# Peptides against a protein of PDB entry 4ASU, part 234

Target 1, 270 residues: chain A of PDB entry 4ASU
Amino acid sequence: ATLKDITRRLKSIKNIQKITKSMKMVAAAKYARAERELKPARVYGVGSLALYEKADIKTPEDKKKHLIIGVSSDRGLCGAIHSSVAKQMKSEAANLAAAGKEVKIIGVGDKIRSILHRTHSDQFLVTFKEVGRRPPTFGDASVIALELLNSGYEFDEGSIIFNRFRSVISYKTEEKPIFSLDTISSAESMSIYDDIDADVLRNYQEYSLANIIYYSLKESTTSEQSARMTAMDNASKNASEMIDKLTLTFNRTRQAVITKELIEIISGAA
Target 2, 83 residues: chain B of PDB entry 4ASU
Amino acid sequence: FTFASPTQVFFNSANVRQVDVPTQTGAFGILAAHVPTLQVLRPGLVVVHAEDGTTSKYFVSSGSVTVNADSSVQLLAEEAVTL

## One batch from the design tools (peptide; made by RFdiffusion4, then SolubleMPNN)

Design b2_p23_6_s3 (from b2_p23_6, 8 letters changed)
Fold by OpenDDE base, seed 3:
Structure b2_p23_6_s3 (fold): chain B 270 residues (1-270), chain C 83 residues (1-83), chain A 23 residues (1-23)
Amino acid sequence: as target 1 above (270 residues)
Amino acid sequence: as target 2 above (83 residues)
Amino acid sequence: MEEEEEMKKLEEELEKEKEEEEK
């Protein structure tokens, strides 16, 4: 490589390093906010799931319609955030299909669609775009819940799949259950809940769905920003190492060029 | 007893004597060992009676309340403010 | 959006250069 080539490469990598450092800082700021907002959201969301855990709601075996909601975002450069969710969605869909269930998919964030569209296009009901540019709000979750309830797809049970935040360096893909109004109303375990009005139960279920979606979005966002921060940090470090290597190569090449020129002068071969 | 909104936690697994909630069917008082039930909140006043006799008041917009067989209670409001 | 795509391309280029140096 000529000195000019090495210089061009050095300039390019230095620019990349500047960009990755900047992105790291942006991700760090978004992460700090997301983590703060996740604390109450987790209490709220876990509280909403308490009924389903305690009532041990089971879907009858004769019921075949299953909904999978995958939660991620539209933005890349965040490591395995999207692929982890997609992998679990694919696994769940395959298991359900093997059990003779009908599976439909909802994607929250465009990245899920981009990964699964080729293999699961026929199973997608809807994909929600414009996710991840702004922190998710309860209003956003309510819109998603409403769209689902009005989709006309009468599922019996479902699963919401998302990345749960553990720490700045760790997340885990998890699944939480979603139940239809009919499944809840017909569940034997619900018999202990006396005198529940049908309208009350319907409204309750609407809130529950919105609550769970909101919780999932908050967990996903926090995990994503943390992962992006880590990815950009790693990229910056890798760029730094490459700069050092290329600098050494530049110095060696420069010395070689000088030596060659001196030899040509001395030999009169120029 | 858990009482939270999407953005704020008021009680997290706390022991309380009584919680009064505004429901669509009227005022509902939740006592210790209340029968399991599900209710939807209407805009109104929530009153939490602590074991020490202190009373806290909150205004809620909408939401849900769950009383489970194990006596756990989840009060989840879309919006809530301390009064 | 354009900056993110450029970054991805740049990261891919960086990975390729690293692989070439390890050969």
Scores: peptide ipSAE 0.039, ipTM 0.877, DockQ to the pose 0.090
Fold by OpenDDE base, seed 4:
Order: structure tokens, then sequence, then C-alpha cells
Structure b2_p23_6_s3 (fold): chain B 270 residues (1-270), chain C 83 residues (1-83), chain A 23 residues (1-23)
């Protein structure tokens, strides 16, 4: 490589390092906010899931329609955040298909579609875009819930797959159940919940869905920002190491050029 | 007893004496060992009676309330404010 | 070579992300 080539590469990598460092800081700020907002969201979300855990709602085997909601974002540079969700979605879809279930997929965030489009395009109902630029709100979750309910796909059971935040260095892809109104209303375990008006149950289910989606978005966002922060930090370090290597190469190359020039001068070959 | 909105937690797995909730079917009091039920909140007042005798009042917009067989209660409001 | 490819990929991803942020 010529000195010019090395210089060009150095400049490029230095710019990358600046960008990744900046992105790290941005991710850190977003992470801090996300973590703060996750605290109440987790209580809220876990609370909404309590019924399903306690009632042990089971979907009859004859019910075949299953919905998978994958939750991530539109934005890259966050390590394995998207691939983790996609992997779990693929696994779940395959398992359900093997069990004779009909599977439909909803992607929250464009990255899910990007990963699964080639292999699962026929299973996609809808993809929600513009996820990840701003912190998710309950309103956003409500919109998703409403669109799902209005999609015309009458699922019996569903799975919402998202990354649960553990710590700044750890997340876990998890699955939570979603049940249709019919499944909830027909569940034997729900018999102990007496005299529930059908309209009440419908409204309750709508809130539940929105609540769970909101929760998943908050967990996902926190996990994503943390992962991005880590990814950008790693990228910055890698860039630094490469800069050092290239700098050494530059210096060696420069010395060689100088030496050559000196020899040419001394030898009278110029 | 858990009482939360998407953005704020008021009670997290707390022991309370009674919670009065405004539901679409009417206001009712949740006591210990209340029968399992699901309800939807209407805009109104939530009154939490703590074991120490303190009473807290909240205004809620919409949401849900769940009373489980194990006496756990989840009050989840879309919006809630302390009064 | 591997490091260069990784950096190139990162650069491409950064460019994409920048474009997405500018929208």
Amino acid sequence: as target 1 above (270 residues)
Amino acid sequence: as target 2 above (83 residues)
Amino acid sequence: MEEEEEMKKLEEELEKEKEEEEK
C-alpha cells in the first residue's frame, strides 16, 4: 500500500471511530432513559401477564391459528438484538408448524422483516415500521394492538417474542403468551372468574394486549440501547487498534520511502 | 396488590386492607380473599386503604383490574394521578 | 484482511444508520 492509501485508510478509520464514539454516547443516554422508564413499565407489564400465569390458560389442540409477534426495531448496530429475536421466531414458527399449527407473523420493527422476508414472507401479516427512533409510548403500543385486532386474522393463541433486559451487559430473548378473546373466554381455568360480562372481557383483553406490547417494547428498547452502547464501544476499540496498526505501517512505509530516496540521491540514480 | 400505570408505580406487591375501584359495572371494594374477577376501569376514584389505616386517593382514566384466586390484585390504569 | 472487512462492514452499517437518522 502506498503512503496515500494508508493515509486514506487512517482518515477513514479515524472518522469511524469518531462516529462510533458519538453513537456510544447517544446510546448511553438513551439507555439511561430507557432503563428508568422500564422500571414502571416492567411492573405494569408483569402485572398484565399475571392473569395468564395464574390462570394457566391453555389453548385447545384443535385450535390451529398461532400469531407470532417479534419485537425489535428499525435500527441496526446493536449486536445480536435483532438476530436473537428472529432466531427465536424461526424456532417457534418451525415448532408450531411441526405441530400442525398455522403461523402468522407480525414484525415490530423493520429489522424483523429484513431478516425473515426471504424465508417467511408468506407468513407475515404486517410489519410496523418507524420503531426505535423515539422511546415507545403506550400510545404506540395501543396502535399496534388495535391494528392487530383489526387485521382480520383470528388467532387462537400467540407468542410475543422480545429481548428482556437483564443488565447493561445482558439480555435474554423471551416469549410471552397472547390469547384471543375466544381462548380466554373458553378456558376452563377461567371458570373461577365468575360473571364476567363479554364486553368487559373484550375490553380487558384489549388492554391486556396493549399492556403486553408496551411492556415488550420497553424491554426491547432498553436491551437494544444497551447492546448498541456495547457494540459501539467495541467498534471504537477495534478502530483504535486498527489506527495503531496502520500508523505503524505508515511509519514503516514512510521510512522505506525515505531510505529509498536517500539511496537514490547517494547513488546518483535520480 | 399492584397498582401501576405505564409510567408510574403506586403499589408493588403491597399488602392493603381494601381497594375501592371504579368499574364500568360499578364501584366495588376489593378485600382480602375477594372472589376472582376481571373488571375494566372507568374514569374515577381509586381509594386504597392501607393496613396502617392510611387512605390514599387516586384518579384513574381507564384500565383493568384483576383479582386472582391467590388474592393477588393487579390494578393497571392507563393514566393515574395521586389526589 | 478480516479486520479490514469488519471495518468495511461497520462503515457500511454506519452509513446506513446515518441515512436512516437523516430521514
Scores: peptide ipSAE 0.078, ipTM 0.903, DockQ to the pose 0.893
Fold by OpenDDE base, seed 2:
Structure b2_p23_6_s3 (fold): chain B 270 residues (1-270), chain C 83 residues (1-83), chain A 23 residues (1-23)
Amino acid sequence: as target 1 above (270 residues)
Amino acid sequence: as target 2 above (83 residues)
Amino acid sequence: MEEEEEMKKLEEELEKEKEEEEK
């Protein structure tokens, strides 16, 4: 490589390093906010799931319609955040199909569609875009819930798949159940709750769906920002190492050029 | 007893004496060992009676309340403020 | 979106170059 080539490459890598450092700082700020907002959201979301856990709601085997909601975002450069969710979605879809279930998919965030469009395009009901630019609100979750409920797809049961935040260096892809109104109403385990007005139960389920979506969005956002910080930090470190190596190469090459020129002068071959 | 909004936690797995909630079907008091029920909140006042005799008041906009067989209660409001 | 894709490509290139230099 010529000195010019090395210099050009150095300039390019230095620019990349600046970009990745900047992105890291932005991700760090978003992460700090997301983590703070996740604390109450987790209590809220876990509270919403308490009924389903305690009542042990089971869907009859003759019910065939299953909905999978994958939660991620539109934004890349966050490690395995999107691929982890997509992998779990694929696995779940395959298992359900093998069991003779009809599977439909909803993607929250464009990256889900981007990963699954070739293999699962026919199973997609809708993809929600514009996820990840701003922190998710309960209003956003309510809109998603409402659109799902009004989609006309009469699912029996479903699952929402998202990345749960563990720490700044760790997340876990998890699945939580969602149930249709009919499934809840017909569940034997709900007999202890039998004196419930049908309208009340309908409204309750609407809140429940919005609640779990909100919770999943908050977990996903925190996980994503943390993963992005890590990814950008790694990129910055890699760039730094390359800069150091190229700088050494530049210095060596420069010395070699100078030495060659000196030899040519001394030998009279110039 | 858990009482939270999407943005704030008021009670997290706490022991309380009584919680008065405004529901669409009417206001009712949740006591210890209350029968299991599901309700939807209407805008109104929530009153939490602590075991120590302290009473706290909250205004809620909407949401849900769940009373489980194990006496656990989840009060989940879309919006809530301390009064 | 275009900027993010470009950055991803750049990162992938950086990783490849690092692997080549370690050999």
Scores: peptide ipSAE 0.036, ipTM 0.876, DockQ to the pose 0.049
Fold by OpenDDE base, seed 1:
Structure b2_p23_6_s3 (fold): chain B 270 residues (1-270), chain C 83 residues (1-83), chain A 23 residues (1-23)
Amino acid sequence: as target 1 above (270 residues)
Amino acid sequence: as target 2 above (83 residues)
Amino acid sequence: MEEEEEMKKLEEELEKEKEEEEK
């Protein structure tokens, strides 16, 4: 490589390093906010899931319709955040299909669609875009829940798949169950709950779904911002190392050129 | 007893004497060993009676309340404010 | 060589992200 080529590459990498450092700072700020907002959201979401855990709601084997909701975002540069969710969605879909279930998919965030469109396009009901630019609100979750309930797809059971935040350096892809109104109403374990009319249960289910979606969005957002911060930090470090290597190469090449020129002068060669 | 909104936690797995909630079917009090039930909240006043005799009041918009067989209670309001 | 490939991938991802932010 010529000195000119090395210089051009050095300039490019230095620019990348500046960009990744800036993105790291932005991600850090968003992470701090997301983590703060996740604390109450987790209590709220876990509280909403308590019924399903305590009632041990089971779907009869003869029921075949299953809904998978994958939760992610539209934005890249966050490591394995999207691929982890997609991988678990694929695994779950395959397992359900092997069990003779009909599987439909909802994607929250465009990145899920981008990963799964070739293999699972026929299973997608809807993809929600414009996720990840702003922190998710309960209103956003309610819109998604309402769209799902009004989609006309009569699922029996479902799963919501999202990245649960563990720490600034760790997340885990998890699955939580969702149930249809009919499944809840017919569950034997629900018999202990006194005097629940159909209207109350319907309204309750709407809130429950919105609550779970909201919780998943908050977990996902926190995980994503943390992962992005880490990814940008790693990129900045890699850029720094490459700059150092190229700088050494530049210096060596420059010395070689100078030496060659001196030899030519001394030798009287052109 | 857990009482939370999406943005704020008021009680997290706390022990309380009684919680009065406004539901669509009417206001009722949740006591120790209350029968399991599910209800939807209407806008109104929530009153929490602590074991020490203190009473706290909250205004809630909408949401749900769950009383489980193990006496755990989840009060989840879309919006809630301390009065 | 591996580091250069990683950097090229990053450049491509950064370009995609910029395009998404400009929409």
Scores: peptide ipSAE 0.108, ipTM 0.899, DockQ to the pose 0.838

Design b2_p23_6_s4 (from b2_p23_6, 9 letters changed)
Fold by OpenDDE base, seed 2:
Structure b2_p23_6_s4 (fold): chain B 270 residues (1-270), chain C 83 residues (1-83), chain A 23 residues (1-23)
Amino acid sequence: as target 1 above (270 residues)
Amino acid sequence: as target 2 above (83 residues)
Amino acid sequence: SEEEKEMEKLQKELEEEKELEAS
């Protein structure tokens, strides 16, 4: 490599380092906010899931339609955030298919589509884009929920897959159940709730779906920002190391050039 | 008893004496031995009666309330404010 | 080198991210 080549590389890597450092700071700020907002969201979301956990709602085996909702974002540079969700989606889809279920997929965030489009394009119902620029709101979740309910796909049960935030250095991909109105209404375990008006139950389910989606978005966002912060930090460090290596190479190469020139002068060959 | 909005937690697995909630079918009081039920909130007042005798009032916009067989209650409001 | 490839990949991803932010 010529001195010119090394210099060009150095400049490029230095620029990368600058960008990654900036992105780290931005991610850190977003992470801090996300973590704060996750606290109430988790209580809210877990509260919404309480019924399903306590009632132990089971879907009859003869019911075949299953919806998988993967939750991530549109933005990259966050390590394995998207791939983790996609991996679990694939696994779940395969398992369900093996069990004779019909599987449809919804992606929240464009990255899910990007990963799964080639292998699961026929199973995708819809992908929600423009996720990740701003913190998710309950309004956003409600819009998604409404779109799902109006999609025309009459699923029996579903799974929402997202990254649950554990710590700044850890997240876990998890799955939570989604049930259709019909499944809830017909569940034996719901018999203790028999006096519930059908309209009430419908509305309740709409809220439940929105609640769960909101919760998943908040978990996902927090996990993503944390992962991005880590990824950008790692990238910055890697860039730094590479700069050091290239600088050494540059210096050595420069000395070699100088030495060569001196030899040429001494030898009278120039 | 859990009472929360997407942005704020008012009660988290707390023990309360009674919770009065405004539902679409009417206002009702949730006592410790209340039968399991699912309801949808209408805009109105939530009144929480704590075991210590204190009463807290909240205004909620919409949401859901769940009373489980184990007497756990989840009141989840889209928006809620302390009064 | 593997490191260079990683940096090139990162650069590409950074550019993509910038485009997404600008949109």
Scores: peptide ipSAE 0.385, ipTM 0.928, DockQ to the pose 0.900
Fold by OpenDDE base, seed 1:
Structure b2_p23_6_s4 (fold): chain B 270 residues (1-270), chain C 83 residues (1-83), chain A 23 residues (1-23)
Amino acid sequence: as target 1 above (270 residues)
Amino acid sequence: as target 2 above (83 residues)
Amino acid sequence: SEEEKEMEKLQKELEEEKELEAS
């Protein structure tokens, strides 16, 4: 490689390093906010799931319609955040299909569709785009819930798949159940609850769905920002190492050129 | 007893004597060992009676309340403020 | 060479992200 080539590469990598460092700082700021907002959201979300856990709601085997909601975002450069969710979605879809279930998919964030569009395009009901630029709000979750409920797809049971935040360096892809109104109303385990008006139960379910979606979004966002921060840090370090290597190569090459020129001068060559 | 909004936690697995909630059918008092039930909140006042006799008041917009068989209670409001 | 390929991949992803932010 010529000195010019090395110099060009050095300049390019230094620019990349600058960008990744900047993105790291931005991700760090967003992570700090997300983590703060996740604390109450987790209490709220876990509270919303308590009924389903305590009532042990089960879907009859003869019910075949299953909905999978994958939660991520539109943004890249966050390690395995999207691929982890997609992988679990694929696994779940395959398992359900093997069990004779009908599977439909909803993607929250464009990255889910980007990964699954070739193999699962026919199963997608809708993809919610423009996710990840702004922190998710309960309003956002409510919109998603409403669109799902009004989609016309009458699922029996569903799964929401998202990355749960563990720590700044760790997340885990998890699944939480979603049940249709019919499934809840027909569940034997619900008999212990006092007579509930059908309208009340419907409204309750709508809130429950919105609550779960909101919770998943907050977990996902926190995980994503943390992962992005880590990814950008790693990229910056890798760039630094490459800069060092190229700098050494540059210096060696420069010395070689100088030596050659000196020899030519001594020998009388032009 | 858990009482939270998406952005704020007021009670987290706390022991309380009584919680009065505004439901669409009217005011509903949740006591210890209350029968399991599900309700939807209407805008109104929530009153929490602590075991020490203190009373706290909140205004909620909408949401849900769940009383489980194990006497756990989840009050989840879309918006809530302390009064 | 492997490191260079990784950097090229990163460059492409960075460009895609910039385009997304501009939209």
Scores: peptide ipSAE 0.379, ipTM 0.921, DockQ to the pose 0.895
Fold by OpenDDE base, seed 3:
Structure b2_p23_6_s4 (fold): chain B 270 residues (1-270), chain C 83 residues (1-83), chain A 23 residues (1-23)
Amino acid sequence: as target 1 above (270 residues)
Amino acid sequence: as target 2 above (83 residues)
Amino acid sequence: SEEEKEMEKLQKELEEEKELEAS
């Protein structure tokens, strides 16, 4: 490698490092906000899931329509955030298919579609794009919930799969249940609840779905930003190490060039 | 008793005497050992009665309220503000 | 080198992300 080649590469890597450092800072800021906003969202979301846990809702075996909602975003450079969700979606879909269930998929964020398009394209109902540029709002969740309910797919039960935030360095892909109005209405375990008006129950389920989606989005966002921050930090460190290596190579090469020039002068070969 | 909006928590697994909520069918009072039920909120006032006799008032928009068999209650409002 | 290949890959991903952010 010539001095010019090494210099060019050094410049390139330094530029990369500058970009990754900048992205780290941006991710850090977004993470801080996301983590703050996740605290109430978690209470809210977990509260919404309480009914399903306490009522122990079960879907009859003869009911075969299952919906999987995968939650991530459109943006990359965040480690295994998207692949983790996709992996669990694949596993769940395979298990359900083996059990004789019909499976349909909704992707929140374009990355889910990008990963699963070849193997599961026929199972996709819809993919929501433009996710991840701004913090998710309850309004966003409501839009997704509404689209789901208006999709025409009459699922019996479903699963929402997302990354739950654990710490700045850790997340866990998890699954939470979703149920159709019919499934809830017909569940034996719901008999202990007073006579609930059908319209009330419908509205309740709409809120419940929106609540759970909102919760999942907040968990996912926090996990993603923390993962991106880590990824960009690692990239910056890797760039730093490469700069050091190239600098050493540059110095050695320069010495060699000087030596060669001296020899040429002395020998008259120049 | 849990009372929260997407952006704010007012009560988290608290013990309260009574909660009055605005529902589409009218006012609904939640007492200790109330029978399990599900309701949806209408815009209106929520009044939380603490065990010590103090009361707190809130304005809520839409949402849901759940009373479970184990006496746990989840009041989840889309928007809520302290009065 | 392998490290350089990784950096080239990263550069590509960074450019893609910039384009996505700008759109």
Scores: peptide ipSAE 0.381, ipTM 0.926, DockQ to the pose 0.923
Fold by OpenDDE base, seed 5:
Structure b2_p23_6_s4 (fold): chain B 270 residues (1-270), chain C 83 residues (1-83), chain A 23 residues (1-23)
Amino acid sequence: as target 1 above (270 residues)
Amino acid sequence: as target 2 above (83 residues)
Amino acid sequence: SEEEKEMEKLQKELEEEKELEAS
């Protein structure tokens, strides 16, 4: 490599390092906010899931329509955040298909579509874009919930797959159940709730879905920002190491060039 | 008893004496060992009666309330403010 | 080098991310 080539590479890597450092700081700020907002969101979301856990709602085996909702974002550079969700979605879809279920997929965030579109395009109902630029709000979740409910796909059971935040250095891809109104209404375990008006139950289910989606978005966002912070830190360190290596190479090459020029001058080989 | 909005937690697995909630079908008082029920909130006042006799009032916009067989209660409001 | 390839990949991803942010 010529001195010019090495210099160009050095400049490029230094620029990358600058960008990754900046992105780390931005991610850190977003992470801090996300973590604060996750605390109440988790209580809220877990509270919404309590019914399904306590009632032990089971979908009859004859019910075949299953909806998978993958939750991530549009933005990259966050390690395995998107791939983890996609992997779990693929696994779930395959398992359900093997069980004779019809599977449809909803992607929250463009990255899910980007990963799964080629292999699962026929199973996609809708992809929600413009996720991850701003912190998710309950309004956002409500919009997603409403669109899902109005999609015309009459699923029996669903799964929402997202990254649950554990710590600044750890997340886990998890799955939570989503049930259709019909499934809930027909569940034997719900017999203790039989006096519930159908309209009330419908509205309740709408809130439940929005609540779960909101919760998943908050968990996903916190996990993503944390992962991005880590990824950008690692990238910055890698860039630093490469800069050091290239600098050494530059110095050695420069010395060699100078030596060669001196020899040419002394030897008269011009 | 859990009472939360998406952005704020008011009660988290707390023991309370009574919770009065505004539902679409009317005012609903949740006492200990209340029968399991699902309700949807209408805009109105939530009144929480703590075991120590303290009463707290909240305004909620919408949401849901769940009373489970184990007497656990989840009051989940879209928006809620302390009054 | 493998390291250079990784940096090139990172550069590409950074550029893609910038484009997404500008959109």
Scores: peptide ipSAE 0.375, ipTM 0.928, DockQ to the pose 0.900

